# Peptides against a protein of PDB entry 4Y8H, part 35

Target 1, 222 residues: chain A of PDB entry 4Y8H
Amino acid sequence: TTIVGVKFNNGVVIAADTRSTQGPIVADKNCAKLHRISPKIWCAGAGTAADTEAVTQLIGSNIELHSLYTSREPRVVSALQMLKQHLFKYQGHIGAYLIVAGVDPTGSHLFSIHAHGSTDVGYYLSLGSGSLAAMAVLESHWKQDLTKEEAIKLASDAIQAGIWNDLGSGSNVDVCVMEIGKDAEYLRNYLTPNVREEKQKSYKFPRGTTAVLKESIVNICD

## One batch from the design tools (peptide; aimed at target 1 G47)

Design b2_p26_4_s3 (made by RFdiffusion4, then SolubleMPNN; from b2_p26_4, 14 letters changed)
Fold by OpenDDE base, seed 1:
Structure b2_p26_4_s3 (fold): chain B 222 residues (1-222), chain A 26 residues (1-26)
Amino acid sequence: as target 1 above (222 residues)
Amino acid sequence: SMAAERARARETAERSHQAMLEAAAA
């Protein structure tokens, strides 16, 4: 898994790859790792897919009830606190590593949570088996005052670095954009870099043709 | 400082990466 978060001038972007693995086996090529906690608060999950989904659904339900009771828009820090308390209660038995991001009346926020309930804050974050590949891109290209478009590009480039360099990451790039004063924009399969063009299956090579697998042109300069 | 922010982000990424490797090896 590769998951990332990037703050920009007016909001936050999160992104994820879509590979699910069970040991050496690719179980799902198009797993959704972005989860909605509330309309403007989203999570990206790494670790056990079932655990990440279950915890985010539980906190989402609690946030909804709290929002209805208080007649207030939910805050990212409230979601963070609920997630932290839940993960801490289970003392790492829940294999969930989360990027939590969103917009609320206090602004845009980006946090990470580890399985034991430790939290961090940043302008850019990466988690998962592809986190180092993603971080190499993020640290090289992140700047203050990113535009929305620059942030989407940076996040997607970071996920692609995970896809290309991490065996635990692959397939597609999902993106969620949370901009202040707007609805969240969930971009499922924003990039599909590994959509092998349908092998034109029907190249019936004529009988007697050998497929050239590799051509190398060596210019011998005299 | 921006250098400190980069260092923290890298450390968080490294911890997560290591945890995922350990989970896959188990």
Scores: peptide ipSAE 0.553, ipTM 0.919, DockQ to the pose 0.718
OpenDDE base, seeds 2, 3, 4, 5: peptide ipSAE 0.537, 0.543, 0.543, 0.534; ipTM 0.913, 0.915, 0.916, 0.911; seed 2 fails the geometry check

Design b2_p26_5 (made by RFdiffusion4)
Pose (drawn by RFdiffusion4):
Structure b2_p26_5 (pose): chain A 222 residues (1-222), chain P 26 residues (1-26)
Amino acid sequence: as target 1 above (222 residues)
Amino acid sequence: MDAFEEYLEENEDHFEEIKEKVEEQL
């Protein structure tokens, strides 16, 4: 996995590749690694796939209840605190490595969370097996006072460095933009640079090619 | 320690080479 977060003028953008691996095998060519904790707080996850999804939904559920109880829009630091205290309690056995970003009444925020529970603050961040390819790009091209368009290009360029140079990353680029005073825009498959070429031949078989021993109608009714 | 952390530690030198390669490309 390659995942990034980049701050800009009036908000924050996060991006991720879409490859899932089981050993050297690509288990999923197009999985979403960008998760909604609340409408304007999004999360990019790397590590154990089920852990990142489960820990993100659990905190997302508790944030919703907390938002309803307090009659307030949720804050990113709450998601940060709840996630880090949960992951710390599990001593690193829940393998979730997260970049948490969003906008709230306090402003725009960008954080990273490691599985043992430590958190970091920054204007640009990268996690996952492709993090060094992405960081090399971020360290080369990031500057203070990025526009929204520049931040999106820098984030997807960082993801692309992971797609091309890291065997743990591939396929597409997902992006989510959280800008102050506006709805968060989730850009699923923002870039699709790895479209499979047309196959040389159709392998559709002549009907009857497969030998059959029996048939029967299956009762799915009541 | 989880399996992903172990993977990153076992392949750390490989990932540093990737960083150098990307820097040369830049």

Design b2_p26_5_s1 (made by RFdiffusion4, then SolubleMPNN; from b2_p26_5, 13 letters changed)
Fold by OpenDDE base, seed 5:
Structure b2_p26_5_s1 (fold): chain B 222 residues (1-222), chain A 26 residues (1-26)
Amino acid sequence: as target 1 above (222 residues)
Amino acid sequence: MNEATRYLEENKEYYEEIYEKVKKEL
């Protein structure tokens, strides 16, 4: 997996590749690694697919209940804290590595969470097996006061670095943009750089290509 | 604790080994 988050002047973008694996096998070429916690809070997941999905759904449900109870839009830091405490309780046995991002009444936020419950904050982050490939791009091209378009490009370029250089990453780029004062924009398959060309040759021959020289019908029933 | 839950706890290491082999990774 390669997942990234990038803050820009008026929000945050997260992006992910779309490969899942089972050891050396590509299990899914186009899996979704971006999860909605709330309408304006999304995360990208690395690690165990089931754990990333289940933990984000659980916290998403609790965040919705909390939002209804408090009559307030959910905060990214609330999701962060709930995820962190849950993961810590399970001592890393829930294999979820998350980049959590969003917009709320306090602004735009970008965090990461590791399976043991540690958390980080930054203007740009990467996680997964492709994180070093992504970080090389981020460190080279990140600047303060990115535009939305620059941040999407930077995030997608960082994911592509994982796609091309990390065995655990591949296929497509998914993007989610969370801009202050707007709805979240989920861009499924924003880039599809690995579409296979049509096979130039086929070994499907028309019926009768091989001549039948002899036919015999034998009854094998008793 | 039901019988199924008890069996899973008693055989935790075995099921963890299987889980690690069959889980989808991201």
Scores: peptide ipSAE 0.350, ipTM 0.718, DockQ to the pose 0.027; fails the geometry check
OpenDDE base, seeds 1, 2, 3, 4: peptide ipSAE 0.343, 0.342, 0.344, 0.347; ipTM 0.708, 0.719, 0.707, 0.711; seeds 1, 2, 3, 4 fail the geometry check

Design b2_p26_5_s2 (made by RFdiffusion4, then SolubleMPNN; from b2_p26_5, 12 letters changed)
Fold by OpenDDE base, seed 4:
Structure b2_p26_5_s2 (fold): chain B 222 residues (1-222), chain A 26 residues (1-26)
Amino acid sequence: as target 1 above (222 residues)
Amino acid sequence: MNAAERYLLENAERYEKIYEKVKEAL
C-alpha cells in the first residue's frame, strides 16, 4: 500500500493506490483505500484492510452521533482522538495505519495514526509499504502554499512512485480533495496507468490441433 | 511402517504388473 496526504493553501488532498495483496498474491487490482468518516473528513488506510475499514466505519458512526448530539459539524481532531483512543486500547492488535484528513469549521487538517495509537501532524505524510517511495517524491517537490492542482499532482506522483517501486502497491491512483467551503471531491481511479492490453496471441486452439498418433485401451485389472 | 507404507508393500506386485502392462501399451 501507498497512501499520502498533502495540505494545500485552501484544503487537503489524500491519495492511495488500489492494490490489495495476500502475501505474494494480488487479491484485488482495484480496491478502495479511501474511506469516508464524514462528508468532509476522509481517511486513507494501510495495514490490514479489514481493520482499516472496520475502524473507520465505527468512528464514522460515532462521529455522526457526536455531530448530531452537539449540533456541530464533525471536526477532524474529534475523529483523530476517537481513532487513536480506540487503537491504543487494542495495543496495536488492530492493524490500522491511517492518514486522516478533512475540513471543518476550524480549517483544514492532516494527521496520521499508527496502530498503537500514536499520532502525527504534517503538511505532507505517507504511510504503507510504499511510503518511502512516496516520501522521496514528497521531499523532492513539496513546497509551502501549494495550489489545489499542485497538491493533487504531488499526491498522485507520490502514489505513482509506490505503484512503480513497491511490490505491495499497484494499479490505479484514487484521490480525495477536501477544500474549505466545498464538498469533498472523491476521484475514484483518478489515474489508471496500468490498463491491461489485449494479448497478442491466443492459446485456444481447435480440438485436434495435436494429432492423436496412437490410442491403446488396456485392461489393467487382474 | 505406517498404514500407507504397508498398503504399498502389500500391493507392490499388483503395481509392478500394472506398470508392465502400461509399458507394453506405450
Scores: peptide ipSAE 0.031, ipTM 0.469, DockQ to the pose 0.008
OpenDDE base, seeds 1, 2, 3, 5: peptide ipSAE 0.028, 0.025, 0.022, 0.028; ipTM 0.450, 0.427, 0.405, 0.431

Design b2_p26_5_s3 (made by RFdiffusion4, then SolubleMPNN; from b2_p26_5, 11 letters changed)
Fold by OpenDDE base, seed 3:
Structure b2_p26_5_s3 (fold): chain B 222 residues (1-222), chain A 26 residues (1-26)
Amino acid sequence: as target 1 above (222 residues)
Amino acid sequence: MNPFEQYLEENREYYEEIYEKVKKEL
């Protein structure tokens, strides 16, 4: 997996690749690693697929209940706190590594969470097996005051670095843009750089292409 | 503990091994 988050001048972008694996096997070429916690709070997940999905759904449900109870829009830091406390309780046995991002009444936010419940904050973050490939791109090209378009490009370039250089990453780029004052924009398969070209030759041959050199009929019945 | 729960507990290590082999990773 390669997942990234990038802050820009008016919001935050997260992006992910679309490969899932089972050891050496590609389990899914086009899985979704971006999950909605709330309408304006999204996360990207690495680690165990079931754990990332289950924990984000659980916290998403609890955030909705909390929002209804408080009559307030959910905050990214509330989701962060709930996620980290849950993960910490299970001492890393829930294999969820998350980039959590969103917009709320306090602004735009970008965090990461590890399976043991530690959290980080930054203007750009990467996680997963492709994180170093992604971080090389981020460190080289990140600047302050990115535009939305620059941030989407930077995030997608960072994911592509994972796709091309990490065995655990592949296929497509998914993007979610969370801009202040707007609805979240989920861009499923924003890039599809691995479309296979048409095969140059068919494996269908006319009868007689391979000559029969010898034929023998053997009766096997007694 | 019902008989099936007991069976699962007695074979916990076997099922944990299977889980590690079949879990989907991201």
Scores: peptide ipSAE 0.329, ipTM 0.718, DockQ to the pose 0.023; fails the geometry check
OpenDDE base, seeds 1, 2, 4, 5: peptide ipSAE 0.284, 0.292, 0.248, 0.302; ipTM 0.621, 0.700, 0.621, 0.702; seeds 1, 2, 4, 5 fail the geometry check

Design b2_p26_5_s4 (made by RFdiffusion4, then SolubleMPNN; from b2_p26_5, 12 letters changed)
Fold by OpenDDE base, seed 2:
Structure b2_p26_5_s4 (fold): chain B 222 residues (1-222), chain A 26 residues (1-26)
Amino acid sequence: as target 1 above (222 residues)
Amino acid sequence: MNAAEAYLEANKEYYEKIREKVLEEL
């Protein structure tokens, strides 16, 4: 897996690859690794796919209840705290590594969470087996005051570095853009650099292509 | 800006609040 987050001048973008693996086997070529916690708070998940999906759904439900109880829009830091405390409680046995991002009334936010419940903050982040490939692109091309378009490009280029250089990453690039004052824009399959082309030739040969080397007729008497 | 510089800038407000509390206890 390769997942990234990048802050820009008026929001945050997250991106992910779409390969799922079971050991050495590609289980799914087009899985979704971007999960909605709330309408304006999304996360990207690496690690155990079932754990990333289950924990984000659980915290998403709790964030909705908390929002209703407090009569406030959900905050990214609330989602971060709930995820952190839940993962820490299970001492890394829930194999979820998350990049959490969003917009709320306090602004735009970008965080990472590890399975043991540690958290980081930054303007750009990468996680997963492809994180080093992604970080090489981020460190080379990140600048302050990115535009929306520059941040989407940087995030997608970083995911592509994982797709091409990490065995655990592949297929497509998914993107989610969260801009202040707008709805979240989920761009499923934003890039599809690995579309399988149609086979140019058929392996169907006409009858008689295999030569008959010998024929023998045996009379079987009853 | 490298990753270390970006981390420091992103945590600036948090560290400022800690510094204020430490100074009040002194």
Scores: peptide ipSAE 0.006, ipTM 0.216, DockQ to the pose 0.022
OpenDDE base, seeds 1, 3, 4, 5: peptide ipSAE 0.005, 0.000, 0.000, 0.000; ipTM 0.216, 0.195, 0.192, 0.169; seed 3 fails the geometry check

Design b2_p26_6 (made by RFdiffusion4)
Pose (drawn by RFdiffusion4):
Structure b2_p26_6 (pose): chain A 222 residues (1-222), chain P 26 residues (1-26)
Amino acid sequence: as target 1 above (222 residues)
Amino acid sequence: VEDLILENIGDEEKIEEELELLEEFS
């Protein structure tokens, strides 16, 4: 996995590749690594796939209840605190490595969370196996006072460095933009640079090619 | 857990801190 977060003028953008691996095998060519904790707080996850999804939904559920109880829009630091205290309690056995970002009444925020529970603050961040390829790009091209468009280009360029140079990353680039005073825009498959070429031949078989021993109608009714 | 640390964190100082925490919880 390669995932990134980049701050800009009036908000924050996060991006991720879309490859899932089981050893050297690509288990999923197009999985979503960008998760909605609340409408304007999004999370990019790397590490154990089920852990990132489960821990993100659990905190997202408790944030919703907390938002209803307090009659307030949720804050990113609450998702940060809840996630880090949960991951710390599990001593690193829940393998979730997260970049948490969003906008709230306090402003725009960008954080990273490691599985043992430590958190970091920054204007640009990267996690996952492709994090070094992405960080090399971020360290080369990031500057203070990025526009929204520059931030989106820098984030996807960082992801692309992971797609091309890291065997743990591939396929597509997902992006989510959280800008102050506006709805968060989730850009699923923002870039699709790895479209499979047309196959040389159709392998559709002549009907009857497979030998059959029996048939029967299955009762799915009541 | 150690493999996940090495696979998911790029900064060497952060890797050392996470490995230290893993040793403490072992």

Design b2_p26_6_s1 (made by RFdiffusion4, then SolubleMPNN; from b2_p26_6, 13 letters changed)
Fold by OpenDDE base, seed 3:
Structure b2_p26_6_s1 (fold): chain B 222 residues (1-222), chain A 26 residues (1-26)
Amino acid sequence: as target 1 above (222 residues)
Amino acid sequence: MRALVLRNTADEETRERELKLLEEAE
């Protein structure tokens, strides 16, 4: 997995690859790794796919209840706190590594969470097996005061570095853009750089392609 | 507050259906 987050002048972008693996096997070529916690708070998940999905759904449900109870729009720091407390309670047994991002009445936010419940803050972040490949791109091209378009490009280029150089990453780029004062834009399959070409050979051979060279009939009963 | 689903490989009918599902989940 390669997941990234990048802050820009008026919001935050997160992006992910779309490969799912089971050991050496590609289980899904086009899975979704971007999860909605609330309409304007999204996360990218690395680690155990079931744990990332389940924990984000659980916190998403609790954030909705909290929003209703307080009559307030949900805050990214509230989601962060709920996620980290939940993960810490399970002492890293929930294999969720998250980049949490969003916009709220206090502005735009970008955080990371590790499975043991530690949290970091940054202007750009990467997690997953492709994180070093992504970080090489981020460190080379990140600047202050990015535009929305520059941030989407930078995040997409960082995910592509994971797609091309990390065995655990591949296929497509998904993007979610959260801009202050706008609706979140979930760009499913924003880039599809790995469209499979037609197979050069059919595996359906005509009957008789393999000739019978010898046949022997043996009577095993009198 | 809304989330917009934009799928470059999906047709307009699919995008509208996904948008409606997001609105119903708010």
Scores: peptide ipSAE 0.007, ipTM 0.301, DockQ to the pose 0.018
OpenDDE base, seeds 1, 2, 4, 5: peptide ipSAE 0.000, 0.005, 0.000, 0.000; ipTM 0.137, 0.263, 0.153, 0.211

Design b2_p26_6_s2 (made by RFdiffusion4, then SolubleMPNN; from b2_p26_6, 15 letters changed)
Fold by OpenDDE base, seed 1:
Structure b2_p26_6_s2 (fold): chain B 222 residues (1-222), chain A 26 residues (1-26)
Amino acid sequence: as target 1 above (222 residues)
Amino acid sequence: MEKLVLANVADEEERKKLLELLKKAE
């Protein structure tokens, strides 16, 4: 998995690859790794797919209840705290590594969470097996005051570095853009660089196309 | 027991005959 987050001048973008693996096997070529916690708070998940999905759904439900109870829009830091406390409680047994990002009344936010409940903050982040490949791109091309378009490009280029160089990453790039004052924009399969071309010809031949070189009938009853 | 290895027989009639022979040999 390769997941990234990038802050820009008016918001935050997260991106992910779409390969799911079971050990050395590609289980799914087009898995969704971007999860909605709330309308304007999204996360990207690495690690155990079931754990990332389950924990984000659980926190998403609790954030909705909290929002209703407080009569306030959900905050990214509230989601971060809830995720952190939950993961810490299970001492890393929940295999969820998350980049959490969003916009709220306090601004745009980007965080990472590890399975043991540690958290980081940054202007750009990467996690997963492809994180080093992604980080090489981020460190090379990140600048302050990125535009939305530059941030989407940087995030997608970083995911592509994972796709091309990490065995655990592959297929497509998913993107979610969270801009202040706008609805979240989820771009499923924003890039599809690994689409298989259509087969040029059918390999279905008529019966008898294969020549019979020799025929022998052997009676096995002595 | 004749193990009829059904080669890729082009002729559908010949294939039917071979299949019938296989069924009789079972």
Scores: peptide ipSAE 0.000, ipTM 0.142, DockQ to the pose 0.007
OpenDDE base, seeds 2, 3, 4, 5: peptide ipSAE 0.000, 0.000, 0.000, 0.000; ipTM 0.123, 0.147, 0.141, 0.132; seeds 4, 5 fail the geometry check

Design b2_p26_6_s3 (made by RFdiffusion4, then SolubleMPNN; from b2_p26_6, 12 letters changed)
Fold by OpenDDE base, seed 2:
Structure b2_p26_6_s3 (fold): chain B 222 residues (1-222), chain A 26 residues (1-26)
Amino acid sequence: as target 1 above (222 residues)
Amino acid sequence: MEKLVLANTADEEKRKEELAKLKEAS
């Protein structure tokens, strides 16, 4: 897995690859690793797929209830705190590594969470087995005051570095853009650099293509 | 620990429908 988050001047972008693995097996070539916690708060998940999905759904439900109870739009820091406390409670046994990002009335936010409940903050972040490949791109090309388009490109280039260099990453790039004052823009399969071309050759051979090198007739009744 | 990334195919279809609704609303 390669997941990234990048802040830009008016919001935050998260992106992910779409490979799912089971040991040495590619289980799914086009899985979704971007999860909605609330309309304007999304996360990218690495680790155990079931754990990332389940924990984000649980916190998403609790954030909705909290929003209704407080009569306030959900805050990214509230989601962060709830995720952190939940993961810490399970002492890393819930295998969720998350980049949490969003926009709320306090602005744009980008955080990471590890399975043991530690959290980081940054202008750009990467997690997963492809995180080093992604970080090499981020460190090389990140600048302050990125535009939306520059941030989408940077995030996509960082995910592609994971796709090409990490065995645990592959296939497509998914992107979610959360801009202040706008709805979240989920770009499923924003890039599809690994589309299989049509098979140019038929593997159907005419009868007789295989030469008979030797024939022996054995009479079974002598 | 072997990273079992279980694709929940049923949730993907529901997400596709929700995402289609979000795209229609944007």
Scores: peptide ipSAE 0.122, ipTM 0.365, DockQ to the pose 0.022
OpenDDE base, seeds 1, 3, 4, 5: peptide ipSAE 0.049, 0.046, 0.052, 0.051; ipTM 0.356, 0.376, 0.371, 0.371; seeds 1, 3, 4, 5 fail the geometry check

Design b2_p26_6_s4 (made by RFdiffusion4, then SolubleMPNN; from b2_p26_6, 14 letters changed)
Fold by OpenDDE base, seed 2:
Structure b2_p26_6_s4 (fold): chain B 222 residues (1-222), chain A 26 residues (1-26)
Amino acid sequence: as target 1 above (222 residues)
Amino acid sequence: MEALVLANVADEAKRQELLALLREAA
């Protein structure tokens, strides 16, 4: 898995690859690794797919309740804290590694969470088996005051570095853009760099392509 | 009500009950 987050001047973008693996097997070529916690708070998940999905759904449900109870829009830091405390409670046995991003009344936010409940903050982040490939792109091309378009490009280029260089990453690039004052823009399959080409040749061989090495007629009737 | 929101409700039926109660109280 390769997941990234990048802050820009008026928001935050997260991106992910779409390969799921089960040991040496590609289990899904086009899985979704971007999860909605709330309308304006999304996360990208690496690690155990079931754990990333389940924990994000659980926190999404509880953040909705918290929002209703407090009469406030959900905050990214609230989602961060709930995720952190939940993961810490399970001492890393919930195999969820998350990049949490969003916009709220306090601005745009980008965080990472590890399975043991540690958290980081940054202007750009990467996690997963492809994180080093992604980080090489981020460190090379990140600048302050990115535009939306520059941030989407940077995030997608970083995911592509994972797709090309990490065995655990592949297929497509998903993007979610969270801009202040707008709805979240979820761009499923924003890039599809691995579309299978149409088969140029037929596997139908002419009759006689297989050589007859030996023929024997056995009379089995007396 | 505060304790239930803080308790990370894992049960969906209980979650739906709480959501209904919060919507009625709003």
Scores: peptide ipSAE 0.005, ipTM 0.298, DockQ to the pose 0.019
OpenDDE base, seeds 1, 3, 4, 5: peptide ipSAE 0.000, 0.000, 0.005, 0.000; ipTM 0.165, 0.209, 0.305, 0.250

Design b2_p26_7 (made by RFdiffusion4)
Pose (drawn by RFdiffusion4):
Structure b2_p26_7 (pose): chain A 222 residues (1-222), chain P 26 residues (1-26)
Amino acid sequence: as target 1 above (222 residues)
Amino acid sequence: SAAAAEALGGRGPVDEEDLALVEEAE
């Protein structure tokens, strides 16, 4: 996995590749690593796939209940606190590595969370096996006072460095933009640079090619 | 080995405003 977060003028953007691996095998060519904790707080996850999805939904559920109880829009630091204290309690056995970002009444925020529970603050961040390829790009091209368009280009360029140079990353780039005073825009498959080429031949078989021993109608009714 | 690779990461400059907000929340 390669995941990134980049702050800009009036908000924050996060991005991720879309490859899932089981050893050297690509288990999923197009999985979503960008998760909605609340409408304007989004999370990019790397590490154990089920852990990142489960821990994100659990905190997202508690944030919703907390938002309803307090009659307030949720803050990113609450998702940060709840996630870090949960991951710390599990001593690193829940393998979630997260970049948490969003906008709230306090402003725009960007954080990272490691599985043992430590958190970091920054204007640009990267996690996952492709994090060094992405950080090399971020360290080369990031500057203070990025526009929204520059931040999106920098984030997807960082993801692309992971896609091309890291065997743990591939396929597509997903992006989510959280800008102050506006709805968060989730850009699923923002870039699709790895379209499979047309196959040389159709392998559709002549009907009857497979030998059959029996047939029967299956009762799915009541 | 794959879990270790997935644990890698890095960051840029610290955003002092967000850091102060985290300290206050704690």

Design b2_p26_7_s1 (made by RFdiffusion4, then SolubleMPNN; from b2_p26_7 with A2Q L8R D18S V22L E23K A25F)
Fold by OpenDDE base, seed 1:
Structure b2_p26_7_s1 (fold): chain B 222 residues (1-222), chain A 26 residues (1-26)
Amino acid sequence: as target 1 above (222 residues)
Amino acid sequence: SQAAAEARGGRGPVDEESLALLKEFE
């Protein structure tokens, strides 16, 4: 996985790749790693897909109830606190690593949270196996006072670096833009780079072995 | 391990405003 967040002058953008892997196997080429906590608070998840989805749904439900009860728009920091408390309770047994971002009455925010409940704050963040590749782009091209368009480009370029350089990342780029005073803009498959299939390096199989030319995993449950 | 790889992260410059807000809730 490669996930990133980038702040810009009037909001925040998060982006993710769409590859799901189970060990050496690509399970899904177009999985969604961006999750809505509330209309203006989104997260990107790395780690165990089931855990990231479950925790974000739970917190999303709790945030909705809290918002209804208080008659206030949800705050990013409130979502982060709920996530932190939940993850801490499970002492790292939930394999969720999240970038949490959004806009609220206090402004635009970008946080990360790790499985043990540790948090981080920055103008840009990356998580996942492709984080190093993403950071190479972010560190090289980030500047202060980014425009929305510059931030979207920077985030998408960082994800593409993960797609090209990390075996755990691949396929498409999803983006979510959260700008102050606007609705969140979820851009599913914002980029669909033709990742040249890594030329299967001709593995010379020992004599007497049958070469597996293609392996496809079809989910039977749809 | 895959889990260890997924735990990797990086950070840019600290957003002091957002950090201050986070500390108020800790």
Scores: peptide ipSAE 0.581, ipTM 0.932, DockQ to the pose 0.839
OpenDDE base, seeds 2, 3, 4, 5: peptide ipSAE 0.568, 0.573, 0.560, 0.579; ipTM 0.929, 0.930, 0.926, 0.931; seed 3 fails the geometry check

